# Designs tried in a protein design run: peptides against a protein of PDB entry 6UG1. Part 273

Target 1, 304 residues: chain A of PDB entry 6UG1
Amino acid sequence: SNEERKRRKYFHMLYLVCLMVHGFIRNEWINSKRLSRKLSNLVPEKVFELLHPQKDEELPLRSTRKLLDGLKKCMELWQKHWKITKKYDNVGLYMRTWKEIEMSANNKRKFKTLKRSDFLRAVSKGHGDPDISVQGFVAMLRACNVNARLIMSCQPPDFTNMKIDTSLNGNNAYKDMVKYPIFWCEVWDKFSKKWITVDPVNLKTIEQVRLHSKLAPKGVACCERNMLRYVIAYDRKYGCRDVTRRYAQWMNSKVRKRRITKDDFGEKWFRKVITALHHRKRTKIDDYEDQYFFQRDESEGIPD
Target 2, 301 residues: chain A of PDB entry 6UG1 as posed
Amino acid sequence: SNEERKRRKYFHMLYLVCLMVHGFIRNEWINSKRLSRKLSNLVPEKVFELLHPQKDEELPLRSTRKLLDGLKKCMELWQKHWKITKKYDNEGLYMRTWKEIEMSANNKRKFKTLKRSDFLRAVSKGHGDPDISVQGFVAMLRACNVNARLIMSCQPPDFTNMKIDTSLNAYKDMVKYPIFWCEVWDKFSKKWITVDPVNLKTIEQVRLHSKLAPKGVACCERNMLRYVIAYDRKYGCRDVTRRYAQWMNSKVRKRRITKDDFGEKWFRKVITALHHRKRTKIDDYEDQYFFRRDESEGIPD

## One batch from the design tools (peptide; made by RFdiffusion4, then SolubleMPNN)

Design b2_p30_1_s4 (from b2_p30_1, 13 letters changed)
Fold by OpenDDE base, seed 5:
Structure b2_p30_1_s4 (fold): chain B 304 residues (1-304), chain A 30 residues (1-30)
Amino acid sequence: as target 1 above (304 residues)
Amino acid sequence: SPYEFIKEMLPEAKKIIGKEEIDKLIEESK
C-alpha cells in the first residue's frame, strides 16, 4: 500500500539517522586522549616518519609512496595488536530485511551497545568485532597525528524493496555479509590532494580510488545485507561528509535510486542531517574533495 | 533488535538533529 511505502520510507530515515549518530558517537570515542597515548606507542619512530614524509618538490608521488608504505606498516602493526576478532551479534550494523524488522518488534532482545569505557578497553586490549577494530585503527592513526577519517557505510533497510517477505537464505548469509566492510578508514594525502582508502581489517587493502573501490560490494549475496548507499565520513574535528560518490561508480544511474536523496524532499532532509552532524568549519580539503566529486559526476554523466 | 538500537540512539539523535524532527520520524514510522 501507499501507507506501507510511507512507513518504510520514514523507518529507513529514522534508522539511517540512528546509524549516522552511532558513527558520530564512535568518532568522538576514538578521539579519547587516554586511548591516543596507548595507541601511539604501537607505532615505532621509523613508521611515524613514513606517515609524515617531507614534500618531494621534484616528484610529489615519492612522498605519497612513503605515506602508503607507512599506512601498510600501520596495518601490519594493527594486525599484531588485534588479538580477538569477535563475530557480530546477529548481523551487527549490516542491513536488516523488513521481515526481520517486523519480527524484531515482538522480540525484546536487549541490544546492549558498548559503553564508552567498554569500547576503549576493547580497543586497548585488541578484543572486539571488526567495526571496533577499524575504529581503533583510525584512533591509532589519529594518535600519530595522521588526518584519518572514520568511514561508515550506513545500512538502513531498503525502502525501495516493497516485497512482503524479504527473508534471506540462511546458510552462507554471514560469510557473504562480512565479505565487505561497513567501516573503514580514509587518510588525507596532502601531496596528491586526495583521500586514500584503507581497510585494515576485512580486505586488508589500501586504495587510491579513481573509479572503482574494492570495498564496494559486488554480487547479489553480498549486496543483500551491504548496499553501498550512504558512505559517511567522520573526521578528527567532528566533520561529517557524504563521501558515497567516491565509492559509487554508478551514483546517478544506480545508487541514487536507492537513496532517500532520490527526490528533493529527501535531499533537503539528508542535507539537514549531515549539517547537524557537521561540527567544524569548511576547509581547503573539503574544496578539493568537492571538486573531485564534481568531476566524478560529470564523468559519469546523466543516465540515459 | 533494530528497535533496541534505535531506542539507544534516540537520546543523542534528539540532541543532535532535534527532538521534533526525530519525533516526526518515529510517528510516521508507526
Scores: peptide ipSAE 0.798, ipTM 0.984, DockQ to the pose 0.844
Fold by OpenDDE base, seed 4:
Structure b2_p30_1_s4 (fold): chain B 304 residues (1-304), chain A 30 residues (1-30)
Amino acid sequence: as target 1 above (304 residues)
Amino acid sequence: SPYEFIKEMLPEAKKIIGKEEIDKLIEESK
């Protein structure tokens, strides 16, 4: 019905806000001075120097290569620190089906969200789910004065799916779900004026995204619980930005149709939410990023 | 539960986004 469509749209919006607020809270927690002091000790001076290379005036790419090597070493150090990767409880923050939402209304199963103290302890000990691990990695980079963003791929239920039964079949449902991350890192490369994508936990990859990312879910089974629609970046200064354009190859043709921003109402609403979560002034980094997004929109073209 | 997740995020969501806006989303989701 039209009523059910409306209800699903608003539930999607509500859930999206809650996901974005969750990302904001975690981004605040990883700025903990106590955590920063502990995590900085994981990074040797030689690795710190690679994270902060001098500008090579002849070939800026040499400086970028040093930064990339430093980030690689940080991923290796982080893997040594992280002792226990817990499985997600159920599906974690991956996408729920509408059936699962409806069934969950009756099921008062306590969602144990970690308190700030428990989160900080988990990161410090290297014990937790993959999301906590990624968040801790961002905290470690920030502890080394790296301009690292926490990235969250928000997975609200698909309001464009009007099917009643979206039962996900198969023994591999968890493996397919976790094949791609929902949290990762971006690091500002001051030399190339670009964000470097870092997945320290899942794919264990570093990439300089041009047209496509390895982190973008591919295949039907993987997309059932991980649809790239709302990739939100949280920086160390409490900036909040939609960076979906970086990771979406087909933003205009495919991704936009699955977003609340497909219409003017949704665009205005989503912009209001982003603005409310954005607690810093604009910087030249934002200008470079917006220019990159503009170029990506032009390069994709208008879908026929 | 998705609803328990929402319930836990609601206080901070109301603080950041605004109570009235979140209350509207809740109402229209019923």
Scores: peptide ipSAE 0.797, ipTM 0.984, DockQ to the pose 0.884
Fold by OpenDDE base, seed 1:
Structure b2_p30_1_s4 (fold): chain B 304 residues (1-304), chain A 30 residues (1-30)
Amino acid sequence: as target 1 above (304 residues)
Amino acid sequence: SPYEFIKEMLPEAKKIIGKEEIDKLIEESK
């Protein structure tokens, strides 16, 4: 019905806001001074120097290569620090089906949200789910004065799916779900004027995204619980930005159709939400990023 | 559950986004 379509749209919006607020809260927690002091000690001076290379006036690419090497070594150090990767409770923050949502209305099973103290302890000990691990990695880079931002791929239920029965059957459903991350890192490269993508936990990869990212879910089974629609960036100064354009190869043709921003109402609403979560002034970094997004939109073209 | 996650995030969501905006989303999602 039109009513059910409306209900699913607003539930999607509500759930999306809650996911974005969760990302905001975690981004505040990883700015903990106590955690920063602990995590900075994981990074040797030689690795710190690689994270902060001098500008090579002859070949700026050499400076970027040093930064990339520093980030690689930080991923290795983080892997040594992280002792226990816990499985998600159920599906974690991956996408729920509408049936799962309806069934959950009747099932008041306690969702144990981590308190700030428990989160900080988990990161400090290296014990937690993959999301906590990624968030801790961002905290370590920030502790080393790297301009690292937390990235969250928000997975609200698909309001464009009007099917009632979306039973996800299969023994491999968890493996397919976690094949791609929902949290990762971006690092500002001051030399190339670009964001570097870092997945320290899942794919253990560093990317300089041009047209495509390895972090973008591919295949039907993976997309059932991880649909690239809302990739939100949270920086160390409490900036909040939609960076979906970086990771979406087909933003205009495919991704936009699955977003609330497909219409003017949803676009205005989503801009309001982003603005409310964005607690810093605009910087030249934002200008370079917006220019990159513009070039990506031009290069994709208008969908036929 | 999804609803418990929402319930846990609601206080902060109301603080950041605004109470009226969130209350509207809740009402229209019933």
Scores: peptide ipSAE 0.798, ipTM 0.984, DockQ to the pose 0.865
Fold by OpenDDE base, seed 3:
Structure b2_p30_1_s4 (fold): chain B 304 residues (1-304), chain A 30 residues (1-30)
Amino acid sequence: as target 1 above (304 residues)
Amino acid sequence: SPYEFIKEMLPEAKKIIGKEEIDKLIEESK
């Protein structure tokens, strides 16, 4: 019905806000001074120097290569620190079906939300799920004075799916779900004036995204619980930005149709939410990023 | 559950986004 369509749209909006607020809270927690002091000790001086290369005036690419090598070594150090990777409880923050939402209304199972103290302890010990591990990696880079963002791919239920029963078939569902991450890192390259994408935990990859990312889910099974729609960046100064355009090859033709921002009402609402979560002034880094997004929109063109 | 996750985020969501905006989303989601 039209009423059920409206209800699903507003539930999607509510759940999206809650996911974005969760990302904001985790971004605040990883700025902990106590955690920063502990995690800085994981990074040797030689690796710190690679993270902060001098500007090569002849070839800025040499400075970028040093930064990339420093980030690779940081990923290796992080793997040595991280002792226990826990599986997600059920689906974690991956996308739920409408049937799972309906069935969960009747199930008063206490959601064990990690308190700030428990999170900081988990990161410090190297014990937790992949999301906690990524968040801790961002904290380690920030402890080394790297301009690192926490990235969250928000997975609200698909309001464009009007099917009643979307039963996902069983055995491979978890493997397909976790094939792609929902949390990762971006690092500002001051030499190339671009964000570097870092997945320290899942794919263990570093990329300079041009037209497509390795982190973008591919295939029907992987997209059932991980749809690239809302990729939100949280920086060390409490900035909040929609960076979906970086990771979406087909933003205009495919991704926009599955976002709340497909209409003027949803666009205005989503801008209001981003503005409320954005607690810093605009910088020249934001100008370079917006220029990159503009060029990506022009290069995609209008969908046929 | 999804509802317990929402419940845990609601206090901070109301503080950041505004109570009236979040209350409207809750009402229209019923």
Scores: peptide ipSAE 0.797, ipTM 0.984, DockQ to the pose 0.902

Design b2_p30_2_s1 (from b2_p30_2, 13 letters changed)
Fold by OpenDDE base, seed 3:
Structure b2_p30_2_s1 (fold): chain B 304 residues (1-304), chain A 30 residues (1-30)
Amino acid sequence: as target 1 above (304 residues)
Amino acid sequence: MMEKMKEYLYEFLDFNEEEKEFIESLLEGL
């Protein structure tokens, strides 16, 4: 019905805001001074030096290569620190079906929510799910004075899916779900004036995204619970930015159709949400990033 | 059902009252 469509749209918006606020809170938690002191000790001086290379005036690419090597070594150090990777409870923050949400709402299961103190302890001990691990990795980089962002691929229920029962086939569902991450890291490369993408936990990859990302879900089964629609970046100064354009090859032709921002009302509302979560002044980094997004939009063109 | 789903979501993400009020303020006029 038209009413059901409106309800699903509203609940999608609610769920999206909740996920974005959750990301903001986690971003605040990883700024913990106590955690920072502990995690800085994981990074030896030689690796710290690679994270902070001198500017090579002759070949800035040499400085970028040092930074990339430093980040690779940080991923290796993080793998050594992380002792226990827990499975997600149910589907974690991956996309739920409408039926699963309704069932969860009817079944008052006491959620064991992770409090700030428990999170900090989990990160410090290296015990937790992949999301906690990624968040801790961002905290470690920040502890080393790296301009690292927490990236969250927000997975609200699909308001464009009007099916009542989308029974997801159970057997391979978890493996397909966790094939691509929901959380990852970006690091500012001051030499190339670009964000470097880092997945320290899932794919264990570092990339400089040009047109395509390895982190973008591919295949029907993976996209059932991980639909790239809202990739939000949280920086160390409590900036909040939509960085979906970096990871979406087909932003205009495909991704936009699945976003609340497909219409002017949704676009204005979503900008309001981003603005409310953006607690810093604009910087030159934002200008370079917006220029990159503009170039990507121009290069994609208008969908036929 | 929608209220139950909201309550579930707030519990699932462990929001305090200030965080809920903030979220509700962003949903005003929808």
Scores: peptide ipSAE 0.766, ipTM 0.978, DockQ to the pose 0.905
Fold by OpenDDE base, seed 2:
Structure b2_p30_2_s1 (fold): chain B 304 residues (1-304), chain A 30 residues (1-30)
Amino acid sequence: as target 1 above (304 residues)
Amino acid sequence: MMEKMKEYLYEFLDFNEEEKEFIESLLEGL
């Protein structure tokens, strides 16, 4: 019905803002000074120096290569620190079906949610799910004065899916779900004026994204619970930015149709949400990023 | 149903009252 469509759109918006606020809160937690002091001790001086290369005036690419090598070594150090990777409870923050949400709302299960103190302890010990591990990795980089962002691929229920029953019953459902991350890291490269993508936990990859990312879900089964449509970046100064354009090859042709921003009302609302979560002044880094997104929009073209 | 789904979501993400009020303020006029 039209009423059901309106309800699903509203609940999608509610769920989206809740996920974005959750990401903001986790970004605040990883800025803990106590955690920072502990995690800085994991990074030896030689690796710290690679993270902060001098500008090579002859070949700036050499400085980028040092930073990339430093980030690779940080991933290796992080793997040594992380002792226990827990499975997600149920589907974690991956996308739920409408039926699963309705069933969960009817079944009052007490959720054990991690409090701030428990989160900080989990990161410090190296015990937790993949999301906690990624968030801790961002904290470690920030402890080393690296301009690292927490990236969250927000997975609200699909308001474009009007099916009543989408039973995702499959033996490989969990494996397909966790094939791609929903949290990762970006690091600012001051030499190339670009964000470097880092997945320290799932794919264990570092990318300089041009047209496509390895982190973008591919295949029907993987996209059932991980639909790339709202990739939000949280920086160390409590900036909040939509970086979906970086990871979406087909933003205009495919992704936009599944976003609340498909219409002017949704676009204005989503900008309001981003603005409310953006607690810093604009910088030249934002200008370079916006220029990159503009170039990506031009290069994709308008879908015919 | 929608209210139950909201309550579930707030519990699932463990929001305090200030965080809920902030979220509700962003949903005003929808």
Scores: peptide ipSAE 0.768, ipTM 0.979, DockQ to the pose 0.904
Fold by OpenDDE base, seed 1:
Structure b2_p30_2_s1 (fold): chain B 304 residues (1-304), chain A 30 residues (1-30)
Amino acid sequence: as target 1 above (304 residues)
Amino acid sequence: MMEKMKEYLYEFLDFNEEEKEFIESLLEGL
C-alpha cells in the first residue's frame, strides 16, 4: 500500500539517523585519551617517522610513498595486536530485511550492548568483532597524530524493497555478508591533497581511490546485506561528511535511486542530519574533497 | 508495529534519553 511505502520510508530515515548517531558515538569513544596513550605504544619510532615524512619539494610522490609504507606497517602492527576476532552477533550492523526487524521487535531479545568502558577494554586487549578492530585501528593512527577518519557504510533497511518476505536463509549468507567491510579508515595525504582508503581488517588493503574502490560490494549475494548507499566519514575533530561519492562508481545512475536523497525533500532532510552531526568548522581539506567529488560527478555525467 | 520497531532499534544501539531526543528532533515533521 501507499501507507506501507510511507512507513518504510520513515523507518528507513529513522534507522539511518540512528546508525549515523551510532557512528558519531563510536568516533567519540575512539578519541579516548586513555586509549590513545596505550595504542601509541604499539607504533615504533621508525614507523611514526614514516607516518610523518618530510615534504619532498622536488617530488611530493616520495612523501606519499613513505606515508603509504607507514600505513602498511601500521596494518601489520595492528594484526599482531589483534588477538581475537569475534564473529558478529547475528548480522551486526549489516542490512536487515524488513521481516528480520519485525521479528526482532516482537522477540524483545535482551541485546548485550557494548558499553564505552567495555569497548575501550576490548580495543586495548585486541579482542572483538571486525568493527571494533577497525575502530581501534583508527584510534591507533589518531594516537600517532595521523589525520584518520572512521568510515561507516550505513545499512538501513531498503525502503525501495516492497517485498514482504525476503528471507536471507542461505548457508553462505554470513560469508557473503562479511566479504566487504561496513567500517574502514581514511587517512589524509597532505602531499597529494587526497584521502587514502585503508581497510586494515577485512581486505587488508590500502587504496588511493580514483574511479572505483575495492571496498564497494560486488555481486548479488554480497549486496543483499551490504548496499553502498550512505558512506559517512567521522574525523578526529567531530566532523561528519558524506563520502559516498568516493566509493560509488555509479552514484547518479544507480546509488542515488536507493538513497533518501533521490528527491529534494530527502536531500534537504539528509543535509540537516549531516549538519547536526558536523561539529567543526570547514577546512581546506573539505575544499579539496568537495572539488574531487565535483570532478567525479562531472565525469560520471547525468544518466541518460 | 512501528513503535515496537523504534523501541527495538533504540535498545539495539543502546541510546540514552538525550540521544533519543536528538534523533526524534531530526525526525520532526516527517
Scores: peptide ipSAE 0.768, ipTM 0.979, DockQ to the pose 0.897
Fold by OpenDDE base, seed 5:
Structure b2_p30_2_s1 (fold): chain B 304 residues (1-304), chain A 30 residues (1-30)
Amino acid sequence: as target 1 above (304 residues)
Amino acid sequence: MMEKMKEYLYEFLDFNEEEKEFIESLLEGL
């Protein structure tokens, strides 16, 4: 019905805001000074130096290569630190079906939610789910004075899915779900004026995304609980930015159709949400990023 | 049902009252 469509759209918006606020809170938690002091000790001086290369005036690419090497070593150090990767409780922050949400609302289960103190302890010990691990990795990079963003792929229920029962019955559902991350890292490369993508936990990859990312879910089964629609970046200064364009090859033709921003009302609303979560002034980094997004939009073209 | 789903979501993400109020303020007029 039209009413059900409106209800699903509203709940999608609610869920999206909740996820974005959750990302904001986690981004605040990883800025903990106590955690920062502990995690900085994981990074040897030689690795710290690679993270902070001098600008090579002759060939800036050499500086980028040092940074990439530093990030690779940080990923290796993080793997050594992280002792226990817990499975997600149910589906974690991956996309739920409408039925699963309704069932969960009817069956009040006591959620053991991680408090800030528990989170900080989990990161410090290297015990937690993959999301906590990624968040801790971002904290470690920030502890080394790296301009690292926490990236969250927000997975609200699909308001475009009007099916009543999408029971995801597959035994392999968990493996397919966790094939791609929902949290990762971006690091600012001051030499190339680009964000470097880092997945320290899931795919264990470092990318300089041009047109395609390895982090973009591929295949029907993987996309059931991980739809690339709202990739939000949280920086160390509490900036909040939509970076979906980086990871979406087909933003205009495919991704936009699945976003609340498909219409003017949704776009204005989503901009309001981003603005409310963006607690810093604009910087030149934002200008470079916006220029990159513009170029990507032009290069994709308007779908015929 | 919508209220129950909202309550579930707030509990699931462990929002405090200030965080809930902030979220509700962003949903005003929808």
Scores: peptide ipSAE 0.766, ipTM 0.978, DockQ to the pose 0.903

